# Peptides against a protein of PDB entry 2YKT: the designs that were tried, part 39

Target 1, 231 residues: chain A of PDB entry 2YKT
Amino acid sequence: SRSEEMHRLTENVYKTIMEQFNPSLRNFIAMGKNYEKALAGVTYAAKGYFDALVKMGELASESQGSKELGDVLFQMAEVHRQIQNQLEEMLKSFHNELLTQLEQKVELDSRYLSAALKKYQTEQRSKGDALDKCQAELKKLRKKSQGSKNPQKYSDKELQYIDAISNKQGELENYVSDGYKTALTEERRRFCFLVEKQCAVAKNSAAYHSKGKELLAQKLPLWQQACADPS

## One batch from the design tools (peptide; aimed at target 1 R111 Y112 E186)

Design b2_p16_5 (made by RFdiffusion4)
Pose (drawn by RFdiffusion4):
Structure b2_p16_5 (pose): chain A 225 residues (1-144, 151-231), chain P 16 residues (1-16)
Amino acid sequence: SRSEEMHRLTENVYKTIMEQFNPSLRNFIAMGKNYEKALAGVTYAAKGYFDALVKMGELASESQGSKELGDVLFQMAEVHRQIQNQLEEMLKSFHNELLTQLEQKVELDSRYLSAALKKYQTEQRSKGDALDKCQAELKKLRKKPQKYSDKELQYIDAISNKQGELENYVSDGYKTALTEERRRFCFLVEKQCAVAKNSAAYHSKGKELLAQKLPLWQQACADPS
Amino acid sequence: STAAEDVEEVREEVES
């Protein structure tokens, strides 16, 4: 009887994956694509900014008394080129390693989940029907206490076998369904962890490039007196 | 067959 409760829980897990998880995953993929489209806009505009800044650096390079300021502006643009390309690295860890792999899995999952739930429902129903029939045949013999005919005993053995088979099938079906849910959350967490490692390398690169160059830049227009 | 084996067979059919 708890078996029937477990049977409904299992159907519910497959339904939750197909109707909640995968659609939300489709939405997450769409947000990720928008995010990358936006990140491309920033990388492009950062280019225009830094070229405008190099132009100022060229002007200071050609002047009397401001040449070193020209060098400072060149170095600012250079630091940004090095930071940006550590960002473009985190960006491709986003496209090829997260968005593409998510889209590939979710595409095949529709058919896989519809087929797995269906196979489970058919197998669980077929085991339940065979058990009910064996029990009906036994009830017929028994109707027309510590005594059992040869045939009654054979039915009792068969009912015991099929009941054990049905309960194991529902028990394993439930464990499998929870595992299918967890594998999908684990893959999402893993793809996010990978993008996160590249975000850490990007931010670490920025901290050290600036920690190196920033004091010299702050000194360039200090009072020499 | 076990529910796990049935689900695995379905996975192999879908992947093929």

Design b2_p16_5_s1 (made by RFdiffusion4, then SolubleMPNN; from b2_p16_5, 6 letters changed)
Fold by OpenDDE base, seed 1:
Structure b2_p16_5_s1 (fold): chain B 231 residues (1-231), chain A 16 residues (1-16)
Amino acid sequence: as target 1 above (231 residues)
Amino acid sequence: MSASELHEEVREEVLS
């Protein structure tokens, strides 16, 4: 029946969230933590590299013929330090606004969804059982009527069961339909949450890339000319 | 109505 099929679809939505979405989200969080660790490693390695560049700048500043190049090397290191600071800010957002919040949500979700599904199943079964009972009673009544010398005795009660069955069928169909809409809304809410958090990360990432481009574009022409005409 | 048709009907309502 339409009601039975819609019931199966509803249960499948909850099943998909619990058995496919949530495990995949946990894996996504784990991969995010690995990515964060690698980026932190890049930041640390960059510090060592540009600290060594500063040391080269110090040597240039101490030379008789290359003093101005010392300032250039210091500027190069400073610009990259500022770029790395922006990366660190992006990483903080990545951790606090995406990973931590997703981890909190996925941890709580298993209990919530289990309870929601159980509630739906219990009420659906209750309505189904009530319908089945009325159908069974009508069938029993019809059997009694067929064997009776006075079938008219059962006519009013038969009509009452027919009306009750019709009403209960409609109520069950509406309940299952609403249940399916609710389940799809729950699924959509989870995807939307992921998308929104990823958008926040994307904004911070864009700021990082923009700042780096700006800083390098301002200084690079000056650095390229530094060796052409010694002062 | 097939399961696919039913799913699409409800989907469009939820996403509207």
Scores: peptide ipSAE 0.013, ipTM 0.530, DockQ to the pose 0.044
OpenDDE base, seeds 2, 3, 4, 5: peptide ipSAE 0.012, 0.000, 0.009, 0.012; ipTM 0.524, 0.368, 0.513, 0.512

Design b2_p16_5_s2 (made by RFdiffusion4, then SolubleMPNN; from b2_p16_5, 9 letters changed)
Fold by OpenDDE base, seed 5:
Structure b2_p16_5_s2 (fold): chain B 231 residues (1-231), chain A 16 residues (1-16)
Amino acid sequence: as target 1 above (231 residues)
Amino acid sequence: MSASELHEEVRKEILE
């Protein structure tokens, strides 16, 4: 029946979220943590490299003929430090605003969806059972009427059962239909939330890249000229 | 928390 098909579809949406989406989201979070760790490693390694560059700048500053190049090397290291600071800020946001929040939500959501599905199933079954009962009673009544010398005695009761069946059928169909819409909405909200959080990550990433580009664009021409125009 | 309380909490968090 239409109601049975819609019921199956509704259950499948909940099951898809619980068995596919949520586990995949947990994996996504885990991969995000790995990515964060790797980027933190890059930041640490970069610090060592540019600290060593500063040491080269110190040596240049102590020289008689390369003093100005010492300042250039210091500036290079400082610009890198600023870029890395922006990366660290981005990573902090990535952790606090994406990973932590998703982790908390996915854990809570598993229990929520299980309860929601159970509630839906219980109510759907209750309505279905009530409908089946009325149908069975109508069938019994009709059998009694056929065996009776006065079938008209049962006519009013038969009409009552017919009306009850019609009403219960309509209620069941509406309930299942609404359940399906609700389930689809729940699924969509979860995807939308993920998209929105990724948009925030993208904005932070854009800010990091823009700052880096700006700093390098400002200084690079000066650095390139340093060897060509000794002071 | 009850199932009902959990439902409301999750709904609020998803919609925020």
Scores: peptide ipSAE 0.023, ipTM 0.615, DockQ to the pose 0.174
OpenDDE base, seeds 1, 2, 3, 4: peptide ipSAE 0.012, 0.009, 0.000, 0.010; ipTM 0.530, 0.503, 0.375, 0.511

Design b2_p16_5_s3 (made by RFdiffusion4, then SolubleMPNN; from b2_p16_5, 8 letters changed)
Fold by OpenDDE base, seed 1:
Order: sequence, then structure tokens, then C-alpha cells
Structure b2_p16_5_s3 (fold): chain B 231 residues (1-231), chain A 16 residues (1-16)
Amino acid sequence: as target 1 above (231 residues)
Amino acid sequence: MSASELHEEVKEEILS
């Protein structure tokens, strides 16, 4: 029946969230933590490299013929320090605005969804059982009427059961339909949350890339001509 | 209607 099919679809939505979405989200969080760790490693390695560049700048500043190149090397190191600071800000956002919040959500969600599904199933079954009971009683009544010498005695009660069955069928169909809409809304809400958190990360990532481009574009022409200019 | 048709109908109602 239409009601049975819609019931099956509703249960499948909850099942998909619990058995596919949530495990995949846990994996996504784990991959995010690995990515964060790798980026932190890049930041650390970059610090060592540019600290060494500063040391080369110090030596140039102490030389007789290369003093101005010392300032260039210091500027190069400083620009990269500023770029790394932007990366660190992006990483903080990545951790706090995405990973932590997703982890909190997925941890609580299994219990919530289980309860929601159970509530739906209980009420759906209750309505279904009530319908089945009325159908069974109508069938019993019809059997009694067929064996009776006075079938008219049961006619009013038969009509009452027919009306009750029709009403209960409609109520069940509406309940299952609303249940399906609710389930799809729950699914959509979870995807929307993920998208929104990724948008926040994307904004911070864009800021990092923009700042790096700006700083390098400003200084690179000066650095490129430094060796051609006399001291 | 098929399960697919029913799914699309309900989906459109939620997205509207």
C-alpha cells in the first residue's frame, strides 16, 4: 500500500543517516584532524627555514659590501612570518568552527535519531494496529450477519466500522507522510550544517591566500632588483 | 506511484 511504502521510505531515511551519514561524518572529522596536523607540521618546518634565512641576513648585514641585502633577507623572512600567522588563524578556525562542532554533533546524534525513529515506529504501529483491529471486527461482524436470520440488525454497526476504517486509514497515511517529511528535514539539516561550517572555513582560507598574495606582490619587485642596485 | 515518485514529491515540498 501507499502507506506501507511511505513507511518503508521513512525508516530508510533514518537508517541512512545512522548507518551511512554519521559514520561517514566521523571519518570526515578524522581526515580533517590528519589534515590539520599536517598543516601544523608545515608551519613548524617553515619557521625553521625562515629562521635560517634570518641568519643569512645577519651575515649580510655584517659584511662590507652586502649590507643592503641583509635588509632584503630580513624582509623576506618577515613577510613569510606574516603569511604563516594567517595560516595559523585559518587553522584555529578549521579546528574550532568545523572539527570541534562536527564532533560534538555526531556524538550526540546517534541517541537522538534512535529516539526519534523509535517514537515514529511506536506511533505508526499503534495507528496500524488500531486500523487492523477495526478491519478484523468488521470481518467478524460480516460473518455474524451472514449466519443471522436478521442481517439488518448489524447494518448500522457495519457502517460505523466502515467509517472508522476510512478515517483511521486517512490518519495513518497522513501520519506516515508527515513522518517522511520530518525525516527528510532531519537529513537536510545535517547536510546544511556541514555546508555552513565549510563556508566559514572557506572564508578564512580565502583571507589567508589573499593576504599572502598581497604581501608578496608588494615586496617582490623590490627584492628582484636588489642585486642590480649599487650599495 | 512508485517509491521514487513519492520521494520526489515530498522532497519538492520540503525544498519549496
Scores: peptide ipSAE 0.011, ipTM 0.526, DockQ to the pose 0.044
OpenDDE base, seeds 2, 3, 4, 5: peptide ipSAE 0.008, 0.009, 0.007, 0.010; ipTM 0.472, 0.501, 0.471, 0.508

Design b2_p16_5_s4 (made by RFdiffusion4, then SolubleMPNN; from b2_p16_5, 9 letters changed)
Fold by OpenDDE base, seed 1:
Structure b2_p16_5_s4 (fold): chain B 231 residues (1-231), chain A 16 residues (1-16)
Amino acid sequence: as target 1 above (231 residues)
Amino acid sequence: MSASELHQEVREEILA
């Protein structure tokens, strides 16, 4: 029946969230933590590299013929320091606004969804059982009527059961339909949350890339001319 | 009504 099929679909939505979405989200969070660690490693390694560049700049500043190149090397190191600072800010957002919040949500979700599914199943079964009972009673009544010399005795009660069955069938169908809409809304809410948090990360990432491009574009022409025109 | 048709109907309602 339509009601039975919709019931199966509803249960499958909850099952998909609990058995597919949530485990995949946990894996996504784990992969995100690995990515964060690697990017932090890049920042640390970059510090060592540009600190060494500063040392080369110090040597140039102490030379007789390359003093101005010392300032160039210092500027190169400083620009990259600023770029790395922007990366660190992006990483903070990545951790605090995406990973931490997703982790909190996924840990709470299993218990919530289990309870929600159980509530739905209990009420659906209750309504189904009530319907089945009325149908069974009607069938019994009809059997009695067929064997009776006075079938008219049962006519009013038969009509009452028919009406009750119709009403209970409608209520069950509406309940299951609403249940399915609720389940799909729960699923959509989880995907939307992920998308929204990822958008925030994307905005911060864009800021990082823009800042780096701006800083390098401003200084690179000056650095390229430094060796051609000694002062 | 098929399961696919039922799903589509409900999906359209939620996304409206």
Scores: peptide ipSAE 0.019, ipTM 0.578, DockQ to the pose 0.044
OpenDDE base, seeds 2, 3, 4, 5: peptide ipSAE 0.016, 0.018, 0.015, 0.017; ipTM 0.558, 0.574, 0.565, 0.575

Design b2_p16_6 (made by RFdiffusion4)
Pose (drawn by RFdiffusion4):
Structure b2_p16_6 (pose): chain A 225 residues (1-144, 151-231), chain P 16 residues (1-16)
Amino acid sequence: SRSEEMHRLTENVYKTIMEQFNPSLRNFIAMGKNYEKALAGVTYAAKGYFDALVKMGELASESQGSKELGDVLFQMAEVHRQIQNQLEEMLKSFHNELLTQLEQKVELDSRYLSAALKKYQTEQRSKGDALDKCQAELKKLRKKPQKYSDKELQYIDAISNKQGELENYVSDGYKTALTEERRRFCFLVEKQCAVAKNSAAYHSKGKELLAQKLPLWQQACADPS
Amino acid sequence: AAEEAELAELEAQIFS
């Protein structure tokens, strides 16, 4: 009986994956693509900015008395080129290693989940029908206490076997369904962890490049008196 | 039998 409760829970897990998780994953992939399109716009504009800044640096390089300011502006642009490319690195960890792999899995999952739930429903119904029939055959013999004919005992053994088989099938089906759900959340968490490691390398690179160059830049227009 | 083989192949592609 608890078996029937477990049977409904299992159907519900497959339904939750197909109707909630995968659609939300489709939406997450779409947001990720928009995010990358936007990140491309920023990388591009950062280029225009830094070239405009190098042009100022060229002008200061050709003047009397401001040449070293020219060097400071060159170095600012250079630091940004080095930071940016640590960012382009985190960016591809986003496209090839997250968006592409998610899209690849979710594409195959529609057919896989529809087939797994269906196979489970068919197998569980077939075991239930065979059990009910064996029990009906037994009830027929028993109708027309510590006594049992040879045939009644054979039915009792068969019913016991099929009931054990059905309960194990539902028990294992439920465990499998929860595992399918956990594997999909785990893959998502893993892909996010990978992008996060590259975000840590990007931010660490920026901190050290700036920690190196920033004091010298702040000194360039200090009072020499 | 063909449906079971196809399901096993799809499971291997998704989780391997």

Design b2_p16_6_s1 (made by RFdiffusion4, then SolubleMPNN; from b2_p16_6, 6 letters changed)
Fold by OpenDDE base, seed 2:
Structure b2_p16_6_s1 (fold): chain B 231 residues (1-231), chain A 16 residues (1-16)
Amino acid sequence: as target 1 above (231 residues)
Amino acid sequence: SSEEEELKELEKQIYS
C-alpha cells in the first residue's frame, strides 16, 4: 500500500543517516584530525628552518660587507613567523569550531536517531494495529450479518466501522507522510550543520591565505632588490 | 512520554 511504501521510505531515511551518514561523518572527522596533525608537523618543521635562517642573518650582520642582508634575512624569518602564527590560529579554529563540535554532535546523534526512529515505529505500529483491528471487526460483523435472519440489525454498526476505518486509514497515512517529511528534514539538518561549519573553516582559511599574501607581497620587492644594492 | 522527553533533551544537546 501507499502507506506501507512511505513507511519503508521513512525508515530508510533514518537508517541511511545512522548507517551511512554518521559513520562517514566520523571518518571525515578522523581525516580532519589527520590533516590538522600534518599541518602541525609542518609548523614545527618550518620553525626549525626559519630559526636556521635567522642564524644566517646573524652571520650576515657580523660581516663587514653583508650587514644589510642580515636585516633582510631577519625580515624573511619574521614574516614567516607571522604567517605561521596565522596558520596556528586557523588550525585552532579548525579544531575547536569544526572537529570538536562535529565529534560531539555525531556521538549524541546516534542516540537521538535511535530514539526518534523507535518513537515513529511505535506510533506507526499502534495506528496500523488499530486499523487492522477495526477492519477485522467489520469483517466479523459482515459475516454475522450474512448469517442473520435480521441483517438490518447490524447496519448501523457496519457504518460506524466503515467510518472508523476511513478515519484511521487517513490518520495513518498522514502520520506516515509527516514522518517522512520529518525524517528528510532531520537528514537535511545534519548536512546543513556540516556546511555551516565548513563555511567557518573556509573563512578562517581565507584569512590565513590573505595574511600570507599581503605580508609577502609587501616585502618581496624589497628583498629582491637587496643584492643589487651592495653597501 | 518518557521517550518524547528523551528526544527533546537529546535534540537540545545536539542543536542548542
Scores: peptide ipSAE 0.169, ipTM 0.808, DockQ to the pose 0.885
OpenDDE base, seeds 1, 3, 4, 5: peptide ipSAE 0.163, 0.165, 0.157, 0.159; ipTM 0.804, 0.805, 0.800, 0.806

Design b2_p16_6_s2 (made by RFdiffusion4, then SolubleMPNN; from b2_p16_6, 6 letters changed)
Fold by OpenDDE base, seed 2:
Structure b2_p16_6_s2 (fold): chain B 231 residues (1-231), chain A 16 residues (1-16)
Amino acid sequence: as target 1 above (231 residues)
Amino acid sequence: DEEDKELAELEKQIYS
């Protein structure tokens, strides 16, 4: 029946969230943590590299003919430090505003969805059983009427059951329909949450990239000219 | 009723 089909669709939405979306989201979070760790590793390695660059700058500053190049090398290291600080800030936000929040939500969501599905199933079954009961009673009444010497005695009761069946059928159909819409809304809600959190990440990433571009664009011409001015 | 309260609480924890 239409109601049975829609019921199956509703259950499938909840199952898809629980069995496909949430596990995939957990994997997404795990991959995010791996990405964060790798970038933290880059940060650490970069520190060593630019600390070594500072050392080269110190040597230049101690030289007779290359003192000004010492300042250039120091500036290069400093700009990198600023860029790296921005990266660390971005990573902190990435962790706190995306990964941690998603992790907390996905764990709680398993309980929520299980309870929501159970509630829906219980009520759907209750309405279905009530409908089936009325249908069965009508069938019994009709059998009694056919065997009776006075079938008219049962006419009013037959009409009452017909009306009750119609009402219960309508209620069941509406309930299942609303249940399906609710389930789809729940699914969309989760995707929207992910999108919104990714937007925050994108914003932070943009800030990191813009800062780096700005700092390097400002200084690079100066650094490129440094060797052209001996003394 | 009790089930509804549980759902409401869980929803609040997830989305608030």
Scores: peptide ipSAE 0.169, ipTM 0.809, DockQ to the pose 0.863
OpenDDE base, seeds 1, 3, 4, 5: peptide ipSAE 0.163, 0.166, 0.157, 0.154; ipTM 0.804, 0.807, 0.799, 0.800

Design b2_p16_6_s3 (made by RFdiffusion4, then SolubleMPNN; from b2_p16_6, 9 letters changed)
Fold by OpenDDE base, seed 1:
Structure b2_p16_6_s3 (fold): chain B 231 residues (1-231), chain A 16 residues (1-16)
Amino acid sequence: as target 1 above (231 residues)
Amino acid sequence: SEEEKELKELEKKLYG
C-alpha cells in the first residue's frame, strides 16, 4: 500500500543516517585529526629548516662581502614565522570549531536517531493496528449481516465502521507522510551542519593562504634583487 | 513518555 511504501522509505532514511552518514562522519572526524597531526609535524620540520636558514644568515652577516644577504635570509625566516603563526591559528579553529563540535554531536546523534525512529515506529504501528482492527470488525459484521434474517439491523454499524476505517486510513497516511518529511529534514539538517562547519574551515584556510601570499608578494622582489646589488 | 523526554533532551543538546 501507499502507506506501507512511505513507511519503508521513512525507515530507510533513518537507517541511512545511522548506518551510513554517522559512521562516515566519524571517519571524517578521524581523518581530520590525522590531518591536524600531519600539519603539526610539518610545523616542527619547517622550524628546523628555517632555524638552519637563520644560521646561514648569521654566517652571511659575519662575512666581509655578504652582510646584506644575511638580512635577506633573516627576513625569509621571519616571514615563515608569521605564516606559521597563521597556520597555527587555522589549526586551532579547525580543531575547536569543526572536529570537537562534530565529535560531540555524532556521539549524541546515535541515541537521538534511535529514539526518534522508535517513537515513529511505535506510533505508526499503533495506528496501523487500530486500522486493521476496524477492518477486521467490519468484515465480521458483514458476515453476520449476510447470514441474518434482518440485515438492516447492522446497516448503521456498518456505516460507522466504514467511516472509522476511512478516518484511520487518512490519519495513518498523514502520519507516515509527515514522518517521511521529518526524516528528510533531519537528514538535511545534518548535511547542512557539516557544510556550514566546513565553510568556516574554508574561511580560516583562505585567511592563512592570503596572509602568506601577501607577505611573500611584499618581500620577494626585495629578496630577488639582493644579489644584484653591490655590497 | 520517558522516551519522549529523552528525545527532547537530546534534541536540545543537538540543536538547542
Scores: peptide ipSAE 0.208, ipTM 0.834, DockQ to the pose 0.891
OpenDDE base, seeds 2, 3, 4, 5: peptide ipSAE 0.212, 0.208, 0.204, 0.207; ipTM 0.838, 0.834, 0.831, 0.837; seed 2 fails the geometry check

Design b2_p16_6_s4 (made by RFdiffusion4, then SolubleMPNN; from b2_p16_6, 9 letters changed)
Fold by OpenDDE base, seed 2:
Structure b2_p16_6_s4 (fold): chain B 231 residues (1-231), chain A 16 residues (1-16)
Amino acid sequence: as target 1 above (231 residues)
Amino acid sequence: SEEEEELEELREKIYG
């Protein structure tokens, strides 16, 4: 029946969230943590590299003919330090605004979804059973009426069962329909949450890239000219 | 119902 099909669809939505979405989200979080770790590694390695560059700048500053190049090298190191600081801020946001929140949510969501599905199933079954009971009673009544010498005795009761069946059928259909809509809403909410959190990450990433581009664009022409200028 | 209360509590923890 339509109601039965819709019921199956409803259950499948919950199952899809629990068995497909949430595990995939956990994997997404794990991959995010790996990415974060790698970027943190980059930051650490960069520190060593640019510290070494500073050392080269110090040597230039001590030279007789290359003093001005020392300042250039220091500037290069400083700009990259600022870029790395911005990266660290981005990573902090990535961790706190995306990974942590997703992790907390996905952990709790399993319990929520299980309870929600159980509630739906229980109520759906209850309504279904009540309907089945009324249908069975009507069938029983009709059998009695058919065998009776006075079928009119059961006419009023038959009408009552027919009405009850109609009402219960309608209630069941409405409940299942609402349940399906609710399930779809729950699914959409989870995707929306992911999108929103990813947007926050994107904003921070944009800030990182913008800052880096700005700083380098400002200084690079000066650095390129440094060797052309005689001391 | 008890189930409704549980759901509400969990909902609040997740989305609140």
Scores: peptide ipSAE 0.197, ipTM 0.816, DockQ to the pose 0.736
OpenDDE base, seeds 1, 3, 4, 5: peptide ipSAE 0.187, 0.182, 0.178, 0.180; ipTM 0.805, 0.807, 0.795, 0.799

Design b2_p16_7 (made by RFdiffusion4)
Pose (drawn by RFdiffusion4):
Structure b2_p16_7 (pose): chain A 225 residues (1-144, 151-231), chain P 16 residues (1-16)
Amino acid sequence: SRSEEMHRLTENVYKTIMEQFNPSLRNFIAMGKNYEKALAGVTYAAKGYFDALVKMGELASESQGSKELGDVLFQMAEVHRQIQNQLEEMLKSFHNELLTQLEQKVELDSRYLSAALKKYQTEQRSKGDALDKCQAELKKLRKKPQKYSDKELQYIDAISNKQGELENYVSDGYKTALTEERRRFCFLVEKQCAVAKNSAAYHSKGKELLAQKLPLWQQACADPS
Amino acid sequence: AEDEELETLEEQIFAD
């Protein structure tokens, strides 16, 4: 009887994956694409900015008394080229290693989940029908206490076997369904962890490049007196 | 045929 409760829970897990998780995953993929389109706009504009900054650096390089300021502006642009390319690295960890792999899995999952739920429903119904029929045949023999004919005992053994088979099938079906859900959340967490490791390398690179160059830049226009 | 297709899809989705 708790078997029927478990049977409904299982159908509900498959329904939750197909109607809630995968659609939300489709939306997450769309947001990720927009995010990358936007990140491309920033990397491009950062280029225009830094070239405009190098132009100022060329002017200071050709002057009397401001040449070293020209060097400071060159170095600022250079630091940004090195930071940016550690960012472009985190960016491709986003496209090839997250968005593409998510799209690839969600594409195949529609058919896989529709087929798995359906196979489970058919197998569970077939085992239930066979059990009910065996029990009906037994009730017929029994209707027309510690006594049992040979045939009644054979039905009792068969009912016991089929009931054990049905309960194991529902028990294993539920465990499998929860595992399907967890594998999909685990893959999402893993792809995010990978992008996060590259965000850590990007931010670490920026901290050290700036920790190296920033004091010298702050000194360039200090009072020599 | 349906069971083989389901097994193939499961292996592809949960491939390392």

Design b2_p16_7_s1 (made by RFdiffusion4, then SolubleMPNN; from b2_p16_7, 6 letters changed)
Fold by OpenDDE base, seed 2:
Structure b2_p16_7_s1 (fold): chain B 231 residues (1-231), chain A 16 residues (1-16)
Amino acid sequence: as target 1 above (231 residues)
Amino acid sequence: SEDEELERLEKEIYAP
């Protein structure tokens, strides 16, 4: 029946969220943590590299003929420091605004979805059982009426059961339909949340890239000319 | 009740 089909669809939505979406989201979070760790590693390694560059700048500053190149090397290291600071801010946002929040929600979501599905199933079954009962009673009444010498005695009761069945059928169909819409809404909420949090990450990432581009664009021409200038 | 549980969980998950 239509109601049975819709019921199956509703249950499948909840099942898909619990068995496909949430596990995939957990994997996404795990991959995000791996990415974060790698970037943190890059930051640390970069510090060592540019600290060494500063040392080269110090040597240049102490030289007789390359003093001005010391300043250039210091500037290069400083720009990198600023870029790395932006990266760290981005990573902090990535962790706090995306990973942590997703992790918190996904951890609780299994309980929520389980309860929601259970509630739906319980009520759906209750309405279904009530409908079945009325249908069964009508069937019994009709059998009794057919065997009776006075079938008209049962006419009013038959009409009452028919009306009750119609009403209960309608209620069941509406409930299942609403349940399906609710389930789809729950699924959409989760995707929307992911999209919104990823947008926040994208904004932070854009800020990082913009800052780096600006700093390098400003200084690179100066650095490129440093060796052409006489001592 | 199931409704109360859902309400609590929803509040916790979707809280700002």
Scores: peptide ipSAE 0.190, ipTM 0.831, DockQ to the pose 0.833
OpenDDE base, seeds 1, 3, 4, 5: peptide ipSAE 0.178, 0.188, 0.181, 0.178; ipTM 0.825, 0.829, 0.827, 0.828

Design b2_p16_7_s2 (made by RFdiffusion4, then SolubleMPNN; from b2_p16_7, 6 letters changed)
Fold by OpenDDE base, seed 2:
Structure b2_p16_7_s2 (fold): chain B 231 residues (1-231), chain A 16 residues (1-16)
Amino acid sequence: as target 1 above (231 residues)
Amino acid sequence: SEDKELEELEKQINAP
């Protein structure tokens, strides 16, 4: 029946969220943490590299013929520092605005979805059982009427059951239909949340890349000419 | 009740 099909669809939505979406989201979070760790590692390694560059700049500054190159090397290191600071800010946002929030939600969502599904199933079954009962009673009444010498005695009651069945059928169909819409909405809001949080990450990432590009574009011409005009 | 449980869980999930 239409109601049975819709019921199966509804249950499948909840099942898909619980068994596919949420596990995939957990994996996404895990991959995000791995990515964060790798970037943190890059930051640390870069610090050592550019600290060593500063040392080279110090030596240049102490030299008789290469003093101006010391400033260039210091500028290179400083630009790096600024870029790395921006990266760290991005990483903080990535952690706090995406990973943490997703993790908090996904940990609770299994319980929520289980309860929501159970509520739906309980009410759906209740309505279904009530319908079945009325149908069964009508069937019994009709059998009695057929065996009676006065079938007209049962006519009003038969009409009452027919009306009750019609109403209960309609109610069940509406409930299941609404349940399906609700389930789809639950699924959609989860994807929307992910998209929104990823947008925040994207904005921060864009800021990082923009800052780095701007700083390097500003200084690189100067650095490229530094050796052409010795002091 | 199932409704109360659902409401509580929803509140927790949607907490800022």
Scores: peptide ipSAE 0.088, ipTM 0.787, DockQ to the pose 0.726
OpenDDE base, seeds 1, 3, 4, 5: peptide ipSAE 0.073, 0.088, 0.074, 0.083; ipTM 0.782, 0.786, 0.780, 0.785

